# Peptides against a protein of PDB entry 4GMN: the designs that were tried, part 11

Target 1, 375 residues: chain A of PDB entry 4GMN
Amino acid sequence: RYANITLLALVTLASIGTDFQETLVKGNQGSRESPISAADEEWNGFDDADGDAMDVDQKSSSGEDQEEDYEEIDVKEDDEDDDDDSITSEMQADMERVVGADGTDDGDLEDLPTLRELIQTAVPQLIRLSNLPIDSDESLTIQSHALSALNNISWTISCLEFANGENANIHNAWYPTAKKIWRKTILPILEADSADLKLATQVTSLAWAVARVLHGETPTDGNPHRKFISLYHSSKQQAGGNSNSIEEPEDPFQGLGVKCIGVVGSLAHDPAPIEVNREVGVFLVTLLRQSNNVPPAEIVEALNQLFDIYGDEELACDKEVFWKDGFLKHLEEFLPKMRTLTKGIDKRTQPELRTRADEALLNLGRFVQYKKKHA

## One batch from the design tools (peptide; aimed at target 1 N152 S158 C159 E161)

Design b1_p10_7_s4 (made by RFdiffusion4, then SolubleMPNN; from b1_p10_7, 3 letters changed)
Fold by OpenDDE base, seed 5:
Structure b1_p10_7_s4 (fold): chain B 375 residues (1-375), chain A 10 residues (1-10)
Amino acid sequence: as target 1 above (375 residues)
Amino acid sequence: MPVLPPRPAS
């Protein structure tokens, strides 16, 4: 009885975390319906500086009008009026305030009551439940659901912009809680060295969500980047050996390999120790060198992480790692391989993977050109 | 372009 109520509450908290993320994505899409024309904006790094649009006039030519008649599939929305509207309305009102809030620097969430209760009341309970002694299948189930709820809440918060002091109140409220999730949930599970790939995938997803906010300020105790690199390699060895089909996730970007890359990339950002940055950078560049045996989604993620880590030339990691370890040469040598890889992805069967690979290829070209100008 | 975050765990 108590277990079923706890499980229901954990499922509800995980759903609330997902719905909040969907509301964020829908809110951000409504603001981004300005068609960013694919104009040749030179990638100038992460600096938001007002660079003048150069007027490149190129003129050509007349490809033909094939009118493909798309039949309107009348999908009857069966309006099942499930009375869940009350939770969505308070969360939507909190989201509208997050998008409209002038940055009050105080870590006070008085104006964000739902988000406040999630961070201050729910998350501390989820951390306790995720770190209980495992003594039964029921306790394993509770841990899994607590990790899912923590993951969804952490991902939702990691989708907020925190650059330039945006959402500083939310950042300041979340930051100590994120560090607590890391120290009390993530590190104990990583130290337990469980052969459970489901648990490893859940904790790695949560670790990525947390590390996307904490970056190089993520606690370095016990060298967690090496644990995730080891987990990456171990996951590849298991997939090759036992015909127990761990069904590869239908979404290529939900794979444990991608999640490991995302975690270690996020951990390597400034102000991470240069040794941590170097070990991660060498790992990522090594994936590009071995790209014939690496899934395309992992290559896309490894490239994005390399751009984010080494995009700023003023950072100590640019001089002490990128230039010193000769990463530019490896990126330049990878360009023709990336073009071949991207062209090999079918747009009809894997549209998202193809789009993200086309973007990563474009960014790789720009990044290599940028770094060559600043050499 | 914003890299779409990985989806939450279902």
Scores: peptide ipSAE 0.038, ipTM 0.799, DockQ to the pose 0.564
OpenDDE base, seeds 1, 2, 3, 4: peptide ipSAE 0.037, 0.037, 0.037, 0.036; ipTM 0.801, 0.798, 0.798, 0.806; seed 1 fails the geometry check

Design b1_p10_8 (made by RFdiffusion4)
Pose (drawn by RFdiffusion4):
Structure b1_p10_8 (pose): chain A 285 residues (1-30, 108-237, 251-375), chain P 10 residues (1-10)
Amino acid sequence: RYANITLLALVTLASIGTDFQETLVKGNQGDLEDLPTLRELIQTAVPQLIRLSNLPIDSDESLTIQSHALSALNNISWTISCLEFANGENANIHNAWYPTAKKIWRKTILPILEADSADLKLATQVTSLAWAVARVLHGETPTDGNPHRKFISLYHSSKQDPFQGLGVKCIGVVGSLAHDPAPIEVNREVGVFLVTLLRQSNNVPPAEIVEALNQLFDIYGDEELACDKEVFWKDGFLKHLEEFLPKMRTLTKGIDKRTQPELRTRADEALLNLGRFVQYKKKHA
Amino acid sequence: TTHPYMPPFH
């Protein structure tokens, strides 16, 4: 039963996690009662995956179960985070998911992050999941072991398709949990790291630049948020952004539109947003 | 496991 009974179930649950994304797209061209697949994924499939993700690991075989269990959690969490939850959008699905997303973080991402050593493959798997979960949690994400510090250290140390880089994942997840209403100091650290990435953009891969600019725009674009005054202005983030604007223009033109297009067009949008961003705040004390 | 890239929602 082993090869069939356990691994097959996980790989299939993960595929179900992947393909539910097509239901969302096709459904648009035309209490989760209307979405039983999603309802069953959250209420039934996910609790067992959190359990499997936790357990040793005493043996290599259970090393594979953990990995596959993390793959399924990742695919589901990712697909769900492909929904618009800003404002009142998709509120029914948000309430069904949010507590579970907190559990995945506390019971899965956090204990695994506790034992630093040793894997790169596994370190990559947890960051991908944590990035998915934090895209929904948005600074409501738990601040316990000061996880942003660990993901920050993971970025620099793992320094030794552009958007699949682990470094991009470290930027995204730390950037997502630093939105309001996060601890103002947690925000200060994450914001400092994201800006430092620009000041020292001399060697940062272009995709990691685009993610850092999107994360910053996503965080400090609201003057009513305490962190806009408490960090963005208090630490003068504005100067580095104004200084980075010329540096950002040359690197964007350094990207071959023909090889490959996506990064180029994405980076064009970031400089565009970067310019508009330097103006809006320039207008605000 | 890989996923298509997507920027944050606003």

Design b1_p10_8_s1 (made by RFdiffusion4, then SolubleMPNN; from b1_p10_8, 5 letters changed)
Fold by OpenDDE base, seed 3:
Structure b1_p10_8_s1 (fold): chain B 375 residues (1-375), chain A 10 residues (1-10)
Amino acid sequence: as target 1 above (375 residues)
Amino acid sequence: VTFPYQPPER
């Protein structure tokens, strides 16, 4: 009874995070000016698909043909759909305020009551639920749903613009909570060294959403970038060996490999330690060198991360890593390979992957030209 | 939607 109520509450919180994200995406498609680039596609909604596998082994006892006249109980579908729309409307109003607010108010989240309650009340409980001892299938289910809800909330917040002091009130409210998610949920799960690739995918998705806001200010305790690089390599070894490969997600950008790249890329931004930046930069450049054996989506993500990390020449990582380790040469040598890779993607069967690869190829050409002018 | 890389405006 308590488990079912907790499960329902966690599903509802996950759905809430969903509807917020969809509303934000729809709002941003209307506003041509804000370059909210890559956030839209990585939403792991809760896949409700696991509900139907109550394979009730009805033993076929061949009992006789009693035509019981099943009176069609006209179950009036009471349109309980009205209550879900009310919650979504308050959330839409909060998101519309966030998109429209010129970030001048150092104010408390007074004008954003739903977002305030999500950050201050819901997230601390979700962190607690995600950190329960796993001693039963019920506790594992609760952990999974708590991670899904944390993921959806964290992704939604990561789609907000925080550059130039925009949404500073939300950033300031989220920042300590994001660090708490990292330290209390993400790190303990990563340290447990579980062979569970489903759990690893969930925690990596959450880690990416959190790292997209914290960037180089993400806690460096225990070298998390190395854990995600190790997870990347381990995931590739497992996919090659067992025919029980977790079905590669239909979306090539939802793969654990892409998520690992996104996390470590985000962790390497300024003000990350130069050693962390170097290890990540070398990892990303190594993927480009090995591109014949790397999925195209991971190459696209690795390029985008390299552009974001090394796009500013004033940053210490430009001199100490990019130029010092000779990354420009590797990017220039990769240009003809990227052209071949991108042309190999069928626009009819993989239109999104082809579009993102065409953009990454264009950006790679521009980035190489930029760096050559500023050498 | 990934916007084309724009170098920092000096």
Scores: peptide ipSAE 0.030, ipTM 0.660, DockQ to the pose 0.083
OpenDDE base, seeds 1, 2, 4, 5: peptide ipSAE 0.021, 0.020, 0.022, 0.022; ipTM 0.721, 0.718, 0.713, 0.725

Design b1_p10_8_s2 (made by RFdiffusion4, then SolubleMPNN; from b1_p10_8, 4 letters changed)
Fold by OpenDDE base, seed 5:
Structure b1_p10_8_s2 (fold): chain B 375 residues (1-375), chain A 10 residues (1-10)
Amino acid sequence: as target 1 above (375 residues)
Amino acid sequence: VTHPYQPPQR
């Protein structure tokens, strides 16, 4: 009885975390007249205010109008009105306040009662449940559901903008809780060195969500970046040996390898210790050098992490790692490989992976040009 | 770069 109530509560908290995010995505789409596909955020470099407008001569190549008569396959979306009214009016109202807050309202978390209760009441209990002694299948199930709920909540919060002091109230409430998740949930599981790849995937997903907010302020105790790099390598060794590898998730971006890259990339942001940044940067650049044996999604993630880590020339890691360790050369040498990799992705079977690879290729070209101007 | 949200593992 108590176990079933606990499991139901954990599933409900995991659902709430998901539903909040779906609402964030919908709310952010409603405020922008066009769905900026995640593909339209071109990395423009750091906007140096020196407005040398390069006249990109739009050579209008007159491509001939082949009117391919696209038969409008009237896919009747059966609107199965799955009125999954799972979004409580309170959750929706909290999310509308978060999305609709033009960053001028130092809104108190008092105005976000559902989010407040998630952070202050639910998360501390989830941390406790994730730390139960594993002595039964029931305790393992409780841990898995607690990690799932923590993951969903942490991911949702990590989708909020915190740059320039936006959502500062949420950031300030989440930040100590995120550090507590890291120290009390993530680190103990990583230190237990469990051969459980499911548990490793769950904790790595949670670690990425937490590290996307904490960045280089993530606690460096016990060198967690090395543990995730080791986990990356161990996961590749297991996948190569047995055809009974856990079915690679249908989404190539959900893979444990991508998650490991996302975690260590996030951990390496300023103000991370320069040696942590270096070890991560060398790992990421090494993936690009070994790209023939690396899944395309991991290459895309590794590139994005490299752009985010080394995009700012004012950061100590630019001089002490990027330039000092000669990363520009490796990125430039990778450009033709990235073009080949991207062209090898079938747009019909893997449209998202292709879009993200096309974007990462464009951004790599821009990033290399930017760094060459600032050399 | 808005890292694509990884939907929570259901």
Scores: peptide ipSAE 0.029, ipTM 0.776, DockQ to the pose 0.136
OpenDDE base, seeds 1, 2, 3, 4: peptide ipSAE 0.027, 0.027, 0.025, 0.026; ipTM 0.761, 0.768, 0.754, 0.756

Design b1_p10_8_s3 (made by RFdiffusion4, then SolubleMPNN; from b1_p10_8, 5 letters changed)
Fold by OpenDDE base, seed 3:
Structure b1_p10_8_s3 (fold): chain B 375 residues (1-375), chain A 10 residues (1-10)
Amino acid sequence: as target 1 above (375 residues)
Amino acid sequence: SSHPYQPPQR
């Protein structure tokens, strides 16, 4: 009983996080002609894949054919359009305010009651549930659902604009909570060194969502960038051994490899330590050099992260890493390979991957030209 | 001050 209520509450919180994200995406598409980059669409819906087909062992007891005339109760299917309007009018009003509000500096979410309760009341409980001792399949299920709910909430918040002081109230409320998620949920799971790829994918997705807001201000305790780089390499070794067991996600951008790149890229932004930035930058540039054996989606993400990390010449990482470690040469040498890779993607079978690769190729050409002018 | 490289909006 209590387990089922907890699971239902976690599923409901995950669904609410979803519907908020979809509403935010739809709202932003209507107001800004800037397509939200498909990096913001890394919404892991609740994988309903645990259809526990209770094999009700229908013991075929050959009981006699009593033709009980079941009166066809004409249950009028009231097509209750289950308009799964999981978005309450209050949630919609909070989302409309987030799209329109000049960020007041006061971290008081007084005007955003639903978002306030999610951050202040729900998230601390989800952090607690994600840290339960794993002693049963029930505890594993609770952890998975708590991670999914934290993921959806964190992704939704990461889709908000925080540049130039936009949404400063939400940023200020979320920032200490995001650091708690990192220290209390993400780091302990990464330190447990589990061979569970499902759990690794869930925690890496959550880590990316959190790191998209915290960037270089993400806690550096225990060198988390090295753990995600290690996880990237371990995931590739496992995929090479058992061709049958890793269902590659239908979406090439939902892969654990892409998520690892997204996390470490985000961790390397200013004001990250130059050593962290260097290790991540070398990892990303190494993927480009090895591109013949790297999925195209991971190449697209690695390029995007390199542009975002090294786009500003005033940052210490430009001089101390980008120029010092000779990254421009590697990017220039990669241009012809990227053209070949992008042209090899079928527009009919993989339209999104082709679009994002065409954009990344265009950006790579512009970025190389920019850096050559500012050398 | 040269403006930082801004990728085209995706």
Scores: peptide ipSAE 0.043, ipTM 0.719, DockQ to the pose 0.044
OpenDDE base, seeds 1, 2, 4, 5: peptide ipSAE 0.044, 0.042, 0.026, 0.025; ipTM 0.727, 0.733, 0.769, 0.771; seeds 1, 5 fail the geometry check

Design b1_p10_8_s4 (made by RFdiffusion4, then SolubleMPNN; from b1_p10_8, 3 letters changed)
Fold by OpenDDE base, seed 1:
Structure b1_p10_8_s4 (fold): chain B 375 residues (1-375), chain A 10 residues (1-10)
Amino acid sequence: as target 1 above (375 residues)
Amino acid sequence: STHPYQPPFR
């Protein structure tokens, strides 16, 4: 009984996180050309519940053909428009305010009661549930659902614009909670070093969503960037050996490799320690050098992370890492490879991957030209 | 002040 109520509540919280993301995407389409955030892609839909449909063999008892003359009760199909009112009017009103609000700096969510309850009431419980002792399949299921709900909420919040002090109230409310998710949920799971790739994928997705807001202010305790780099390498070793196809996600951007790149890229932003930035930068540049054996989606993400990390020449990482470690040469040498890679993607079968690769190629050319002018 | 590189689709 309590388990089923907990699971239903977790499903509902995961759904709310989804519905908020969809509402933000719909709201942003009506305003400026907001960059199609890589966030719209990294949403793990709740639907990967392997419903082991227990085939309840309903033995069709052949009961006798009593032709009871059922009078055609003209049941007016009242088209109950199943207004799939997944989004409550309160949630919609909060999202409309988020899309339109010049955020106040005080971190007060007085005008955003639903979002406030998600951050202040729901997330602390989800963190608690994600930290339960795993001693049963039920506790594992609860952890997975708690991670999914945390993921969806964190992704939704990471889609908000926080540049130039936009949504500062939401940022200020989320920031301490995001750090708590990192320290209490993400780090303990990463320290447990489980061979569970499903759990690793869930925690890595959550880590990316959290790190997209915290950036270089993400807690560096225990060198989490090295753990995600190790996880990246481990995931590649497993895919090559056992024909237990973990079904490669249909979306190439949902892969654990992409998620690992996204996390470590986000962690490497200023004001990250220069050593963390260097280790991540070297990892990303190494993927480009080894691009013949790297999925195209991971190359796209690695390029995007490199542009964001090293886009500003005034940052310490530009001088101390980008120029010092000779990254420009590697990017320039990668240009012809990226052109070949991008042209190899079939626009008919992989239209999104091709679009993002065409953009990343264009950006790479411009980035190399920018850096050459500022050398 | 050199403006930081902004990717044109970001």
Scores: peptide ipSAE 0.041, ipTM 0.729, DockQ to the pose 0.045
OpenDDE base, seeds 2, 3, 4, 5: peptide ipSAE 0.040, 0.040, 0.025, 0.029; ipTM 0.731, 0.737, 0.753, 0.747

## One batch from the design tools (peptide; aimed at target 1 C159)

Design b1_p11_1 (made by RFdiffusion4)
Pose (drawn by RFdiffusion4):
Structure b1_p11_1 (pose): chain A 285 residues (1-30, 108-237, 251-375), chain P 11 residues (1-11)
Amino acid sequence: RYANITLLALVTLASIGTDFQETLVKGNQGDLEDLPTLRELIQTAVPQLIRLSNLPIDSDESLTIQSHALSALNNISWTISCLEFANGENANIHNAWYPTAKKIWRKTILPILEADSADLKLATQVTSLAWAVARVLHGETPTDGNPHRKFISLYHSSKQDPFQGLGVKCIGVVGSLAHDPAPIEVNREVGVFLVTLLRQSNNVPPAEIVEALNQLFDIYGDEELACDKEVFWKDGFLKHLEEFLPKMRTLTKGIDKRTQPELRTRADEALLNLGRFVQYKKKHA
Amino acid sequence: SFHPIKSPLVP
């Protein structure tokens, strides 16, 4: 039963996690009662995956169970985070997911992040999941072991298809949990790291630049948020952004539109947003 | 508030 009974179930649950994304797209061309697949994924499939993700690991075989369990959690969390939850959008699905997303973080992502050593493959898997979860949690994400510090250290140390880089994952997840209403110091650290990435953009891969700019725009674009005054202005983030604007233009033109297009067009949007961003705040004390 | 032009998601 082993090769069929356990591994097959996980790989299939993960595929179900992947393909539910097509239901969302096709559904649009035409209490989760209307979405039983999603309802079952959250209420039934996910609790067992959190359990499997936790357990040793005493043996290599259970090393594979954990990995597959993390793959399914990842696919589901990612697909769900592909929904618009800003404003009142998709509120029914948000309430069904949010507590579970907190559980995945506390029970799965956090204990695994506690034991630093040793894997790169596994370190990559947890960050991907954590990024997916934090995209929904937005600074409501738990601040316990000061996880942003760990993901920050993971970025620099793992320095030794552009958007699949682990570094892009570290930028995204740390950036997502630093939105309001996060601890103002947690925000200061994450914001400092994201800006430092620009000041020292001399060697940062272009995709990681685009993600850092998008994360910053996503965080400090509201003057009513305490962190806009408490960090963005208090630490003068505006100067580095004004200084980075010329540096950003040359790197964007350094990207071959023909090889490959996506990064180029994405970077064009970031410089465009970067320019618009430097104006809006320039207008605000 | 500031509203950036957002790109499609990357899987």

Design b1_p11_1_s1 (made by RFdiffusion4, then SolubleMPNN; from b1_p11_1, 3 letters changed)
Fold by OpenDDE base, seed 4:
Structure b1_p11_1_s1 (fold): chain B 375 residues (1-375), chain A 11 residues (1-11)
Amino acid sequence: as target 1 above (375 residues)
Amino acid sequence: MFVPIRSPLVP
């Protein structure tokens, strides 16, 4: 009786997360539908007015070289050695206060009561339910539904823009909760090493949603990137051996391989440890080198992750990994393979995959040119 | 910084 109520509540929370995602997406689309006023201003082509080449007779007026003797005003460098090493004691005290504020600035969500209740009330219960001892098929069902609800909520939040301080209140409220999901739900399930590919897919989807917000600030405890790389390889070995078609999801971007790439790519963003970045970068570049045996959707995701990780030349990973490990050469050598791969995707049967592959190919060409200019 | 051209992710 209680289990059925719990399951119904979990299904309801998962549905609320989905409905909220759809609402946010529709809201973001509606804000970008600034009516492009179809001012069909017919840009009347420039009439090639036959502007007669007026023969401008360059009269060579020999202007006399008046050498105006600009007197060098000897600006005395007054060496005022103002050793203004006065880092004012107030700035140091403010920095110590900012470091000492273990103020969980629980981002004020007063204006967002539904989102506040999802983050502060629902998610902690879902984390608890995802950590139940697995002793029955009922406990497995509860865990799966809790993971589904966490996934939908986390994906919804990960679709918000957080760049440039946008939605900072939501980010600040979510950030500690996202870390808690990672540490309390994701890591324990990854450590349990269950042969359940369904559970692995659920936890990997959740991990991607969480890592899309936390990026390189995702907890590195227990080297989770290596666990997801291992899971990637294990999933490929299982798919090759048993002709029991685990129904590959009809959407090529919903595959476990894509999800693993999305997780590890997100984990490798700055400020990730440089060795985490390197291991992920080498993994992604290795997929491109082995592309003959890699699904096109995984190649698209791997390229997208490489562009996002190594798009900034100011980051330590640019010098210490991208240039040092010679990634540009591998990307340049992959260009002709990517063109062949993209052309091999049928636009009629896989229109989305083809569109995303055409974009990734375009970006790969642009990225290689960009990196050659900032070498 | 390099900015990739991406279509909006349809969720």
Scores: peptide ipSAE 0.492, ipTM 0.927, DockQ to the pose 0.770
OpenDDE base, seeds 1, 2, 3, 5: peptide ipSAE 0.473, 0.491, 0.480, 0.490; ipTM 0.921, 0.928, 0.919, 0.930

Design b1_p11_1_s2 (made by RFdiffusion4, then SolubleMPNN; from b1_p11_1, 5 letters changed)
Fold by OpenDDE base, seed 4:
Formats: sequence, C-alpha cells, structure tokens
Structure b1_p11_1_s2 (fold): chain B 375 residues (1-375), chain A 11 residues (1-11)
Amino acid sequence: as target 1 above (375 residues)
Amino acid sequence: MFVPKRSPLVR
C-alpha cells in the first residue's frame, strides 16, 4: 500500500518535470517566434560614390629639438620580501567552510512557489528515496522512479539560460541542491559498481543534467570523470560481446556513450582542476582519432564538448592542455574524416543526426580557423 | 572566446 502511493507520487513528480520542460521549451520557442515584422526595409547601403581626393597639402613645419634630460630615476631595489602568501589556516578553514557550508542561501524563489517546493521539498525526498538500501525488487523500483524524477527535474532546470546572470535566483536555489544530488545520489550509485546498465544509464543521464549546470564546479572527489570514462569503455565492450541487443535507443543521442561524453565534457569546464580537464580532453580527442569505431552521435557530442571546453583562450586549460597537448593538429586532421562521416548519414532516415553533424562539421571548421588566429 | 553555432536542443 505505501509502495504504491510512493510509486504514484514518483510518477507524478516525473510527469511534473516533463510537463515543465515542455512548457519551458514552448516558452523559449514562442519568445523566438515573435514575428520579426517584415520591416526589414532594405537599408540600401550608402553609395559612398564621391571619391573626391582633396589633396590637402598641410605643410606644417617646425622641428624644435628639445633635449629632455631623462634624469636617471635611481630605482631603489626595494627588497621584495617574499611574503609567502601562505593561505592562512583561517582562509583554508573558511574555504573548507564555504565548500562544506550547507549554505542554505536558497535563492529567493518567492515569485516561483511551485519551483521552490520542487527544489526545497520534493528533491530532498527523491534524494532520500534514491539512497534506500536495495533489498527487494520493490526498493529497486522505487530507486529507479526516484532517479527518473530527479533526472526530469534536473534536465528541465538545465534547459534554463544561466549565462550573463539570467535566472540567477533559480541558479542560486538549484546550485546547492544539484551538489547534494551529486554527492548523495550520483556518487554512491557510481561507487556501488553495479553491473546494471539500466541503473548506470539512469544515473549517467542524471549526472549529465546536474553537470550541465555545475560544470567545473561539480565536486571532483573520487575522480568521477574517470568513473564515467570507465563506464564508457565498459559499455562498448559489453555491446560487442552479448548478442542480447539491449535495444539501442531509437534516438542516437540517448545512448549511454553520448551521456558519458556529455557528463565528462561538462565536468572539464573551468574551474575544473587542470588534470581533470586534461584527462577528459585526451579522452575526447582520442574518440576523434578512433572515429571509425565510434557512433556519429558520440562524435557530435565530443566535438560540442571540445568547443565549449576550449572555446575561451583566456582560460588556463587553453595554454596548459589545448596548445601544450597539441589538440589543434588532431582537430585539423579530423576535418576530412568528419566531412566523410557527416556525408555518410542519410538525411531521410536520420534527419536530426545529419543536421547536428552538419552543424558540428561547420563549427569544427570555424573552430580550427579561430584557434589558428588566436595561437 | 569562440561561440559555436547551435540549434536549440529539441529534447
């Protein structure tokens, strides 16, 4: 009786997450379908015809030789006392306190009461339900439904724009909760080393949704990027061995491989540790080098992640990883392979995959040119 | 900064 009520509640929460996602997608589409009124009046370019070369001969002469006597400023070598800015034990304790502060600075969601209740009331219960001891098929079912609800909520929130301070109230409310989902739901399931590919796919989908908001601020404890890289490789080995076709999802972009790439790519964004960035960058570039055996959807995702990670030349990962590890050469060498791969996708049978591959190919050409200009 | 051209994720 309690289980059926819990399952109904979880299905309802998963539905609310989906309905909210559809509403946000429709709202964002409706805001772009503001009819650009066809008052693109042809701004006929200024016919700057009149090239009258007025040869104004301004002859101005005078050349006074003022010998400004540069006084030798005796730059006293002030002994730069090497103030070893040893991060004071208090700053380290404050950093540990900021990292360890359950800073319940829940962003003010007064204007968004439904979203507030979803984040503050529903998600903590879903986290608890996802962490129940698995002792029965019933507990496994509850976990799966809790993960599905968390996934739908997290994906919905990850579809909001947070760039340039947009939706900052939602970001601030979600951010601590997203870290709680990561630490309390995602990490424990990844550490349990379950051979359940369904559970692995659910947790990886949730991890991607969470990491799309947290990026490089995702907790790096236990090297989760390596666990997802390992899961990527393990999933490829299992698909080759058992002719029990776990039906590859009809959508190429819903595959476990794409989800693993999406997670690790998101984890590698600034301010991720440079070695996390390097390991992920090398993994992604290696997929491009081995592209003959990689599904096209995974190549598209790997390229998109590489553009996002290494698109900013001001970031430490540009110098320390992208240039230092010679990624530009690998991207340039991949261009002809990507053209062949993209042309091999049938527009009739896989229109979305072809469109996303054509876009990724366009961006790859632009990115290589961009990086050559900013070398 | 490089900005990739991306179509909206219709998901």
Scores: peptide ipSAE 0.437, ipTM 0.926, DockQ to the pose 0.759
OpenDDE base, seeds 1, 2, 3, 5: peptide ipSAE 0.419, 0.430, 0.417, 0.420; ipTM 0.914, 0.922, 0.914, 0.923; seed 1 fails the geometry check

